# Peptides against a protein of PDB entry 6J07: the designs that were tried, part 89

Target 1, 107 residues: chain A of PDB entry 6J07
Amino acid sequence: GQRGWFCGSVSQDLRQFWVAEGGTISDPRAADFLFSCDASHPDTLRIYQSLDYIEDNATVFHAYYLSAVANAKIKNSVALGHFILPPACLQKEIRRKIGSFIWEQDQ

## One batch from the design tools (peptide; made by RFdiffusion4, then SolubleMPNN)

Design b2_p25_1_s4
Fold by OpenDDE base, seed 4:
Structure b2_p25_1_s4 (fold): chain B 107 residues (1-107), chain A 25 residues (1-25)
Amino acid sequence: as target 1 above (107 residues)
Amino acid sequence: EKEEEELKKKKEIEIVKKMIEEFKK
């Protein structure tokens, strides 16, 4: 299924796109996909502090993924894994290892 | 194939998640 949770940092447009593509919106516990545009947003911080996330049973994605999908010329060409949004405290080191995040490159 | 694409996504996610976990240590 395509159940998604959205941080308050995510625009209504991206939420609407998710629904238009067949997704549903749910609470974090029921969601298959967790979307955020801000690792420091209180909503997202609560996810990082949840047992599901701590136990590696949840993944937060940057909602810019949805924008990339919307603009993609080839379906399924956008790599979801490239949009994993790690906690803010880890981003500096991760960025050093793998380079700037995609959502930062397009800014 | 949708199934193959889903598998690719899952594998990619797993790789990145493992990397994140390593940094958490």
Scores: peptide ipSAE 0.302, ipTM 0.806, DockQ to the pose 0.215
Fold by OpenDDE base, seed 5:
Structure b2_p25_1_s4 (fold): chain B 107 residues (1-107), chain A 25 residues (1-25)
Amino acid sequence: as target 1 above (107 residues)
Amino acid sequence: EKEEEELKKKKEIEIVKKMIEEFKK
């Protein structure tokens, strides 16, 4: 199934798209996918500070993934792994190694 | 096909997550 949690930083349009595609919305503990548009948002920070995340049982994705899926011509052509949203404290070093994130390139 | 796509996504996530974990050290 596709149970998703959404940070307050995610627009209603993207939430609606998720539901329209068959997804459901749940609390972070029950969710299969955690979506955020801001690693510094209080909602997202609480995820990073949670035991689930610290113990590597949770992954935060940038909600721009949903936009990319909506605009993709080929089904399943969007790589979910490219949209992992790491904590802010790690982003600078990650950009140094692999370059800018996709959601930053398209803004 | 859906099963294969799910496997691909899981592999992608695993690779990136491992990279992130290395940066935490």
Scores: peptide ipSAE 0.302, ipTM 0.808, DockQ to the pose 0.209
Fold by OpenDDE base, seed 1:
Structure b2_p25_1_s4 (fold): chain B 107 residues (1-107), chain A 25 residues (1-25)
Amino acid sequence: as target 1 above (107 residues)
Amino acid sequence: EKEEEELKKKKEIEIVKKMIEEFKK
């Protein structure tokens, strides 16, 4: 199974979709996937400050990935890598280089 | 096919992680 952690910024609908697709919800230390909708949310900030993240053993994804999967004709067509949520302090510079994030475009 | 999909995802993640590391400098 797939274990996921969810920031408080993630809607219940997206959490429900995760579970409906066979996922389980766990603490961030045990999770295979970390989902957030806000890099500045206290829950997410704690992840960025954790040793796991600092040591590059953790990755935060924007939960909009789940919405994209839910609406995709082919589930495997959605690239998880496009939904990596970097710390807020880096987002401005990243946007200048590669443009707006996917979750910002589809709003 | 599942294994191939996982590999693709890992590669995508790696690319973005590398980019993030560049911006940390």
Scores: peptide ipSAE 0.300, ipTM 0.806, DockQ to the pose 0.212
Fold by OpenDDE base, seed 2:
Structure b2_p25_1_s4 (fold): chain B 107 residues (1-107), chain A 25 residues (1-25)
Amino acid sequence: as target 1 above (107 residues)
Amino acid sequence: EKEEEELKKKKEIEIVKKMIEEFKK
């Protein structure tokens, strides 16, 4: 199954969409997907500081991915990899390399 | 086909994760 954790920065609508699509909501340790809308939110910061994340066993995604999926004609056409949410301290350098993040363009 | 899509997403994640690791250096 698809187990997801949600930062407090994620709207209830996106959480409901996740559940409607067959997902379940769990704590970050049990989750397969970690969603956040704010890399600086305390919930997300705790993820970045966790051993799972430091050891590269966890990935944080921007929850706007779910919105993109909801609005896409083809559900599988949305590239999950484009929605990886890096720590705030790395975002500036990443933007210089690949440009603005998708969620920054559409929101 | 679901397996193929899942593999594709996994690969995309790996590429981006490697990129992030490079920026951490």
Scores: peptide ipSAE 0.302, ipTM 0.807, DockQ to the pose 0.211

Design b2_p25_2_s1 (from b2_p25_2, 9 letters changed)
Fold by OpenDDE base, seed 2:
Structure b2_p25_2_s1 (fold): chain B 107 residues (1-107), chain A 25 residues (1-25)
Amino acid sequence: as target 1 above (107 residues)
Amino acid sequence: SLLEKAQAFIEEFKGVEEVLKELKK
């Protein structure tokens, strides 16, 4: 299935796009995909603090992925893996390894 | 862009998620 959870930082438009593309919305425990626009948002922080995330059984993605898909001519041309949203404490080191995040480049 | 190419390279070689897991350790 395509079950998604959304942080409060994600716009209603992106949530509606998810549903329009065949997705459903669920709580974090049942979700296959976790979307956020802010690693420091309380909703997202609760995910990072969860047992599932600590044990590497959950991944948070930046919701800009959905915007990129919406703007792409070919949906499958957008790689979800490029939109992993790590905790703030890890972002500096990750940028050192892979450069600035895609959502930062389009600001 | 150069940055996007770098991210794509890491994704293909190790995977961004794998890098994240390594940094968590």
Scores: peptide ipSAE 0.032, ipTM 0.535, DockQ to the pose 0.123
Fold by OpenDDE base, seed 1:
Order: structure tokens, then sequence, then C-alpha cells
Structure b2_p25_2_s1 (fold): chain B 107 residues (1-107), chain A 25 residues (1-25)
């Protein structure tokens, strides 16, 4: 099974979907996936400041990924890599190069 | 779109860890 951690910024609906799909919810240290909807949320900031993240052993994904999966005709057609949620300090530069993030687009 | 291409590259070729390393430089 897949273990996920959720920032407080993530809705209960998305958490429930995760569990319904066979996932479990755990603390960030034990989690295989870290989900957030806000890079500036205190929960997420703590992840970015952790040694695991600094040493590139952790990645935060935008929880909109779960919504995309839920609404996709083919669930495995949604690429997790499109939903990497970088720290706020990096987002402006990324947008400058590749445009707005997928979760910022009207879908 | 450029965004889709870049993000697909992350997923399929470079990988999450490598991208994070580059972004943090």
Amino acid sequence: as target 1 above (107 residues)
Amino acid sequence: SLLEKAQAFIEEFKGVEEVLKELKK
C-alpha cells in the first residue's frame, strides 16, 4: 500500500479519495507521498525545512493531482511529475520559464 | 504546451530527484 502525508491545506475529500483508492495516511517521515495545496502553509514549510527535503530525499506534490486522477478517464494517464510543488521561493522562476503550474490553470 | 513538455520531461526522463537538485542550485 501507498502511504501519504497531507498538509492541513488539503481538503478532507481528497484525503478520503486517497484512502478509498487503497492509500493510508501517515506522518511525513513514514510517507511515500507528501501532498499539499499551499507551499506557504506551516505544515508544508516544515517539510521544506527538514533534512530529508534538503537532502533531496523527499518531494512535495500538489494535492490537485488526486483530483485529476479522480476525474480522469484513465487514472494512470495523470503524470505525478506535473504536480511537483516547489518552495515558494522557486515558483516565480519556474513560472518565468515554463508558465503557470497545472493547478493554477482553469480546469 | 511548454509547461506540459517540461513537466513531462521531469516525469519521464530527468526524474523528480534530479530536477529538485537542479532547482536548488
Scores: peptide ipSAE 0.032, ipTM 0.538, DockQ to the pose 0.088
Fold by OpenDDE base, seed 3:
Structure b2_p25_2_s1 (fold): chain B 107 residues (1-107), chain A 25 residues (1-25)
Amino acid sequence: as target 1 above (107 residues)
Amino acid sequence: SLLEKAQAFIEEFKGVEEVLKELKK
C-alpha cells in the first residue's frame, strides 16, 4: 500500500477512502503522498517550512485528487500532477498565468 | 482545457520538482 499524510483540513471521508483503497496513514516524514485542502492550514504550512520541502524533496497534493479518483469511471485516468498544491504565493502566480486550479472548477 | 493540458504536460514531461523550481524564480 501507499503511505499518505493528511492535513487537518482534509475530511475523514477522504481519509477513509484512502484507507479503503489500500492506503495507510503516516506522519509527513514517512509518507509517500502529502494531502491537504488548504495551503494556509497550520499543518500544511509546517510542511512548506520543513527542510524536506525547502530542499524540493517533498510535494503537497490537493486531497480533491481522491474525490476525483472516487468519481472517475477509470481511476488511472486521473492525473496526480493536476493536483499539486503549492504555497499560497505560488498559487496566485499560477492562477495569473494559467487560470484556476482543477479543484476550484465546477465538475 | 488549457490548464489541464499544462498540468498534464508538467506531470508527463517536466516533472513536479522542475516546475515548482521554475515557479519559485
Scores: peptide ipSAE 0.031, ipTM 0.538, DockQ to the pose 0.090
Fold by OpenDDE base, seed 4:
Structure b2_p25_2_s1 (fold): chain B 107 residues (1-107), chain A 25 residues (1-25)
Amino acid sequence: as target 1 above (107 residues)
Amino acid sequence: SLLEKAQAFIEEFKGVEEVLKELKK
């Protein structure tokens, strides 16, 4: 799908890029992709607390994915899975195990 | 570790759903 929801933490530029690439913007329940730049933002927290997320029917991605796609020579070289944005409570342990997130490395 | 395996899975298969399940454990 190509329906996306955006946390308030995501810049308008990235939202515009999404639309320019053929995406549409929808509410979280209808969205195929959920984008955020801040796991602690109230918008994102509401996603983490939703039944869809708790039941593993939703995934939040860091919106930096869109920036990476925009800058990549080969689009398919950008793995969406690398941009999974887990709840803040899990991030410290994840970093300990697998290192810093991509969006943190490029910033 | 579980998380290391999850990362490897992401890199190899880009299996978002499966990785998410493991990360939530």
Scores: peptide ipSAE 0.042, ipTM 0.569, DockQ to the pose 0.088

Design b2_p25_2_s2 (from b2_p25_2, 12 letters changed)
Fold by OpenDDE base, seed 4:
Structure b2_p25_2_s2 (fold): chain B 107 residues (1-107), chain A 25 residues (1-25)
Amino acid sequence: as target 1 above (107 residues)
Amino acid sequence: SLLEKAQQFIEDFKGVEKVLEELKK
């Protein structure tokens, strides 16, 4: 499916792109994809605190993925896995292992 | 611990692409 939820930190442009590409916007529980631009945003924090996320049934992605897809024009040319947005408390340790996140490199 | 959680996240990260392919069906 292509049901997505968007944190308030995500621009309207990226949301519109998602819809233009055939996606729908839903609440977090119904969404297959959760997009955020800020792990510390209240909307995103609520996701991290949800049972679905704690039980590993949900994954948050950085919405910069959508920008990358838009620029690449071919959706499958961008690896969504590289855009997983972990909780802020884990990011430091993750960076030590895998380096800076893609969205940080482009900022 | 926090370190263990981070490590587990990284391990999960490695397999995410396969899972995502299934989600796109």
Scores: peptide ipSAE 0.188, ipTM 0.662, DockQ to the pose 0.044
Fold by OpenDDE base, seed 1:
Structure b2_p25_2_s2 (fold): chain B 107 residues (1-107), chain A 25 residues (1-25)
Amino acid sequence: as target 1 above (107 residues)
Amino acid sequence: SLLEKAQQFIEDFKGVEKVLEELKK
């Protein structure tokens, strides 16, 4: 339950934090968590175009989640669900309904 | 439509949360 994949857009610092917290790094197919900082990055686009994603068997999260966890006094206080990173083509309409994404807001 | 796809994506958030809860156990 601690296997993660990282898009090339994710910094090494966040990857290191993941490992420091007991996570392991794997390929997208084996990963339980997929992290990205850029929905338009080629690595992330490959995920969105995969059958696993299209069939709702995969979810991409914004790696800013890891930063939020690192800065939180209580790790469990950060809701991973708020960091779901949708494909670029859907983001505008989603913002209309729920507002700006957390990673777009000031800390 | 794109709007419908976005709405469906939002509705899936609750489902994702349930999966995440299981992964945290």
Scores: peptide ipSAE 0.186, ipTM 0.661, DockQ to the pose 0.043
Fold by OpenDDE base, seed 2:
Structure b2_p25_2_s2 (fold): chain B 107 residues (1-107), chain A 25 residues (1-25)
Amino acid sequence: as target 1 above (107 residues)
Amino acid sequence: SLLEKAQQFIEDFKGVEKVLEELKK
């Protein structure tokens, strides 16, 4: 699938990049990919509170993935799995187990 | 395409998903 949903926290540039690469933009229910830059943004919080997410049928990714792909020498060298954006309440404990998030390392 | 490549990397978050599942319990 090529359908993506974007939180309001994601810039227009990243949205345009998604479309330029062949993606379409849809509502979260129809989307194959959910992108956000802020786990505390109301749009993202609504995703975390949805049945799809609670039942582990949805995953939110940090939109920095798109920036990383755009800037990479080899586009397919960027692993999508490294950009999972968990709810804010879980991030501290997750960092204890897997280390700092990749979008934090590049800041 | 970028989107096709992204789908090829879905398996990459299995490890992270496992951690997330444990933390949600």
Scores: peptide ipSAE 0.041, ipTM 0.556, DockQ to the pose 0.113
Fold by OpenDDE base, seed 5:
Structure b2_p25_2_s2 (fold): chain B 107 residues (1-107), chain A 25 residues (1-25)
Amino acid sequence: as target 1 above (107 residues)
Amino acid sequence: SLLEKAQQFIEDFKGVEKVLEELKK
């Protein structure tokens, strides 16, 4: 299914797009997908500190994925894996090894 | 350590990316 949780940092437009595409909005524990636009937002920080995340049972994605899907001619052409949003404390090392994140590049 | 956590995340990141890409094919 398409159950999603949204950090307060995510715009209402992206939330509406998710619902328009058939998704539902739920709490983090019930969600299949967790979306955020800010790894330092209190909502997202609570996810990173949760037992589910620590035990690798949850993944946070940057909500820019939804924008990319909305603008893509073919939905499946957008790789969700490229939009994994890591905790802020890890981002510098990750960028050093795999490059800049897609949401930080020119739109 | 921070470096160990980052390395593990990178490995997980690549793994998840690969799986998700395969699921979309």
Scores: peptide ipSAE 0.186, ipTM 0.657, DockQ to the pose 0.064

Design b2_p25_2_s3 (from b2_p25_2, 8 letters changed)
Fold by OpenDDE base, seed 5:
Structure b2_p25_2_s3 (fold): chain B 107 residues (1-107), chain A 25 residues (1-25)
Amino acid sequence: as target 1 above (107 residues)
Amino acid sequence: KLKEQAEEFIREFEGVEEVLEELKK
């Protein structure tokens, strides 16, 4: 199965889509996927400060990934890696090298 | 330090396939 955690910044629609596609919702420690729409949200900040994240055993993804999957003709055409949500303090440097994030382009 | 950390994230963006396969299992 697919276990996911959701930041409070993620809409109920995206959470419902996750469940409709066979996913379950769990706490961050048990989750395989961590979703957020805001790197500065307190829920997400707690993830960045956790031992799992500091020890590189956790990755936060932007929940817009789920919207992209829902709208894609082929599910596998959406690359999860392009939706990695880095801490806010790193985003400017990353954007300088790779350009705007995908979730910013569609806003 | 920030530049080095950013480069690590960029490598993760490019190493997508391995992460996706591990998470699905």
Scores: peptide ipSAE 0.183, ipTM 0.662, DockQ to the pose 0.065
Fold by OpenDDE base, seed 4:
Structure b2_p25_2_s3 (fold): chain B 107 residues (1-107), chain A 25 residues (1-25)
Amino acid sequence: as target 1 above (107 residues)
Amino acid sequence: KLKEQAEEFIREFEGVEEVLEELKK
């Protein structure tokens, strides 16, 4: 699908890019993709607390993915999986094993 | 427990194609 939800932490520019690329914007329950720039934002926290997320039926991605896609020579070269935005409580442990998140790295 | 949850995300980071397929349903 191409339905996306956006946390309030995501800029209008990235939202507009999503729409320009053929995406639509929906509520979290109907969305195929959930985008956020802040795991601690109240909007995102509500996602993490939702039943869908707890049951592993939802995934939050860092909206920087969209920026990466916009700047990529080949869109499919950007690995969406590298942009999974985990809850804040898990991020330290994840960084310990795989290093800093891509959105935290210099481009 | 926290470690286990983190490892789940790590697996997802590494399983890009699997994630994409799931999300494209």
Scores: peptide ipSAE 0.181, ipTM 0.660, DockQ to the pose 0.068
Fold by OpenDDE base, seed 1:
Structure b2_p25_2_s3 (fold): chain B 107 residues (1-107), chain A 25 residues (1-25)
Amino acid sequence: as target 1 above (107 residues)
Amino acid sequence: KLKEQAEEFIREFEGVEEVLEELKK
């Protein structure tokens, strides 16, 4: 499916792009994709604290993925996996091993 | 503990193509 939830930290432009590309917007429980621009935003924190997330049934992605897709010459050339947005408490260790996140490089 | 959790996310980065394949069905 192509149902997405958006944290309040995500701009309307990115939401509109999602819809323009055929996506729909839903609540977190029904969404296939969860987008956020801020791991510390209350909306995102609620996701991290949810049972679905704790049970590894949910993944949060940085919404900059959509911007990257919008600006890419080839849409499927952008790897969604590079845009996983982990909880803030884990980011330092992850960054140590894989380097700075993509959204930190381009934004 | 945090290192182990971080490694789990790293594995998710590497295995995301499989996840996306399932979501596209």
Scores: peptide ipSAE 0.185, ipTM 0.664, DockQ to the pose 0.046
Fold by OpenDDE base, seed 3:
Structure b2_p25_2_s3 (fold): chain B 107 residues (1-107), chain A 25 residues (1-25)
Amino acid sequence: as target 1 above (107 residues)
Amino acid sequence: KLKEQAEEFIREFEGVEEVLEELKK
């Protein structure tokens, strides 16, 4: 199923799109997908500090993925893997290796 | 540590699509 958790940094519009596409909204522990627009938001930080995340059993995605899906003619053409949102402390090194994140390129 | 962790995330960017497709069902 499509159970998602949303950080407070995610707009209501993106949440509504998720639901409109058949998704449900749940707490982080029950969610299959964790969405955030800000790695430094307290909600997201709590995820990064959680045991599930530390044990590599959780992944945070940038909610811009939903916007990309909404704008794509072929929804399956949007690669969710490119929208993994790493902790802020890792982002600089990641950018050095692969360049700016997709959500930063369209801003 | 940070370099190695970053490399792990990079690998995730490239290799999680198959698993994620199953989760979408």
Scores: peptide ipSAE 0.186, ipTM 0.667, DockQ to the pose 0.064

Design b2_p25_2_s4 (from b2_p25_2, 7 letters changed)
Fold by OpenDDE base, seed 5:
Structure b2_p25_2_s4 (fold): chain B 107 residues (1-107), chain A 25 residues (1-25)
Amino acid sequence: as target 1 above (107 residues)
Amino acid sequence: SLLEEAERFIEEFRGVEEVLKELKK
């Protein structure tokens, strides 16, 4: 099983998809995956400020990953690594070097 | 600086991506 935490910015539909695929929902401390749709949301900001994140023991992913998986012909064709959601203050410089984020391209 | 922090994050991003690729196949 996979344990996921969801920021309040994530729709109920995406949460339901996660559960339908066999996932469970937990608090951020117990979660294997942290999902958010807004790096500036208070829930996500609390993650970025947490000891686990500061010590590189946690990664936040954009929840659009779940939508991409739901619409993909092959589940493994969607690369989770492309959905890492960095803090808002870093996004401009990261976007300059890597390009637009995948969730920005498809939306 | 902010640029230095962004560059460090990019390196971390690539590291995570490589690990995920290894776990996938």
Scores: peptide ipSAE 0.127, ipTM 0.619, DockQ to the pose 0.064
Fold by OpenDDE base, seed 4:
Structure b2_p25_2_s4 (fold): chain B 107 residues (1-107), chain A 25 residues (1-25)
Amino acid sequence: as target 1 above (107 residues)
Amino acid sequence: SLLEEAERFIEEFRGVEEVLKELKK
């Protein structure tokens, strides 16, 4: 499915793109994809604190992925895995090993 | 540990296709 949840940090434009591409918007529990632009936003923090996330049954992606897809017009040309948005406490270690996140490079 | 969790995310970044497959299940 293509059910998505959006943090309040995500613009309406990106949400509209998601819907225009056939996606639906749902609550986090029902969503297949969780999008955020801010790991420190209260909405996103609630996700990180949820049992689904703690049990590794949920993944948060940076919503910039949708912008990249919109620009490319080809979903498969954009690597979703590069847009995983980890909790803030992990980001520093990740950057140390693989460099800055893609959304930090392009934004 | 924190490092182990970070490494897990790193591996997920590298395993793009695997992540996509899991999300499509």
Scores: peptide ipSAE 0.138, ipTM 0.625, DockQ to the pose 0.068
Fold by OpenDDE base, seed 3:
Structure b2_p25_2_s4 (fold): chain B 107 residues (1-107), chain A 25 residues (1-25)
Amino acid sequence: as target 1 above (107 residues)
Amino acid sequence: SLLEEAERFIEEFRGVEEVLKELKK
């Protein structure tokens, strides 16, 4: 099963798509996937400050992944790894190394 | 350091597909 947590920054449409594809919605501790559209949102910040995240047992993904999957001809062609959402303090340095994030390119 | 943490994220981008397969089971 696919259990997901959603930051308040994620639209209802993306949440509905997750459920329509067989996913369930849970609290962050029970979730397999943590989705957010804003690294600075209070919900996401609480994740970054949690022990699970600090100990590298949690990963936050940008919810745009779900939009990419919905629009893809082949769903498995969308790489989840490209949608990791780092804390804001790390994003500038990451962009220097690998370029702009995918969710920024399509805006 | 900030750079070290950023490099860890970069490596995660490359390895998450294996994790995804396991989580979908």
Scores: peptide ipSAE 0.139, ipTM 0.628, DockQ to the pose 0.063
Fold by OpenDDE base, seed 1:
Structure b2_p25_2_s4 (fold): chain B 107 residues (1-107), chain A 25 residues (1-25)
Amino acid sequence: as target 1 above (107 residues)
Amino acid sequence: SLLEEAERFIEEFRGVEEVLKELKK
């Protein structure tokens, strides 16, 4: 299955790409993938505050992943792991250890 | 601590391939 939830910060173009690639759009509780472009957006903050997220049953990804897939010569060559979107309060420490996030480099 | 939480996220980055495999099943 390919069920996705999208924060309001994600463009319609990226949502349409998701659907065009066979994905469906659902509420965050039913979604397999959670996409956002803004860790501070109220929609995303609600995810971070949810029990599912706190209990490590949910992961938020930066929606730029979809753009990267769309532009890749080989669609399965894009590593989803590089697009995990952590809460803002953790990003500084993560960036210190693994470097700048991919969306900060390409956008 | 924030450092420990950050380290957990780093491990999450490393484990995403396994997550993807499970979701594709």
Scores: peptide ipSAE 0.140, ipTM 0.626, DockQ to the pose 0.045

Design b2_p25_3_s1 (from b2_p25_3, 12 letters changed)
Fold by OpenDDE base, seed 1:
Structure b2_p25_3_s1 (fold): chain B 107 residues (1-107), chain A 25 residues (1-25)
Amino acid sequence: as target 1 above (107 residues)
Amino acid sequence: SEYQKKLEERNRKLAEEIVERALGE
């Protein structure tokens, strides 16, 4: 389904878009999708510390994905997989290889 | 600790996945 959890760092506008597109909001354990705008936010940190994350049963996505979907001109042109939000401790080394994350571009 | 080992392994795999997805765009 489209059950999503949202870190406190995610704006109400993006949450509203999720619901408007047919999604529901749930707690992290029940959610199919976890959204955050800040890997260092306490809400997100708790996810990275969870067994679900460690056991590869939970992945955090940057909520900018929803903004990209909202602005997309072609259906299904936005790939969720490009919006995986890694822990802060990994971001520098990842940027050295990919340049910058999608949510950091066009700013 | 066992927890730290598992976390480091998960993080390594996640980083690799992100890089692969980005470069394979």
Scores: peptide ipSAE 0.729, ipTM 0.943, DockQ to the pose 0.622
Fold by OpenDDE base, seed 5:
Structure b2_p25_3_s1 (fold): chain B 107 residues (1-107), chain A 25 residues (1-25)
Amino acid sequence: as target 1 above (107 residues)
Amino acid sequence: SEYQKKLEERNRKLAEEIVERALGE
């Protein structure tokens, strides 16, 4: 199965979807996927400050990915790579290049 | 510090990855 960690900013609905799809929930160190809806949430900040993140062993994804998967009409049409959630300090400069993040476009 | 240098490098790489994935569709 797939092991996921969830920031406190992620709704129970999205967590339940993860489990319903066969995923399990674990602590950040054991997780294969890290999900958050807020780069400034204390839970997520701890990830960005961790050695795992600095050493490129951890990447945070926006949990809106799960919502997109749930609503997708075509299997595998949603790419996880489009949902990488960067630290808040990087978001402005990234938006200057890409316009807006996918999770912001559908809000 | 060594920590800050590593963090800055990680952040730079992450930003580049995000931009590349977005613009490459």
Scores: peptide ipSAE 0.729, ipTM 0.942, DockQ to the pose 0.621
Fold by OpenDDE base, seed 3:
Structure b2_p25_3_s1 (fold): chain B 107 residues (1-107), chain A 25 residues (1-25)
Amino acid sequence: as target 1 above (107 residues)
Amino acid sequence: SEYQKKLEERNRKLAEEIVERALGE
């Protein structure tokens, strides 16, 4: 099974989709996937401040990934790697290089 | 501090990864 943690910024609908697809919800330390919709949310900030993050054992993904999967016509056509959510302090410099994040383009 | 140094290194690597994935795929 897939274990996921969800920031409080993630809607209940996306959480329900995760569970409906066979996922389980766990605390951040036990989770294989960390989802958030807000890098500045206190829940997400705690992740970025953790040793797991600093030691490259934790990566936060934007929960919009789940919406993209739900709406995809082709299985496995949505790449999780395109939904890495960086800390707020990095987003401006990243946008200067890539334009906009995928979750911003589709909104 | 050591913590700040490690955090900055992690952030730099993360930014590079995101850019590479976005521009390379």
Scores: peptide ipSAE 0.728, ipTM 0.942, DockQ to the pose 0.625
Fold by OpenDDE base, seed 2:
Structure b2_p25_3_s1 (fold): chain B 107 residues (1-107), chain A 25 residues (1-25)
Amino acid sequence: as target 1 above (107 residues)
Amino acid sequence: SEYQKKLEERNRKLAEEIVERALGE
């Protein structure tokens, strides 16, 4: 699928890139991909509190993935799986195991 | 509550997935 939802924390530039690459923008329930730049943003929090999330039918990705794709020398070299954005309450314990998230390393 | 129990379970699984992907790739 090519349907994406964007948290209000995501810049218009990244949204435009998504559309330029053939994607469409939809509401969270219809979207195939959910993008956010802030796990604590109200829009994203609503996703984490939803039944779809609890039932493993929704995953939020950090929108920095799109920036990485746009700047990649080799197409399809950026792995979406490395950009899963977890709720804020999980991030500390995850960092203890992996160090830092990819989007934090490039900032 | 049942809701909180399910949420905690989902969060646990998500954390494990993220760690496994980071360490395995």
Scores: peptide ipSAE 0.728, ipTM 0.942, DockQ to the pose 0.622

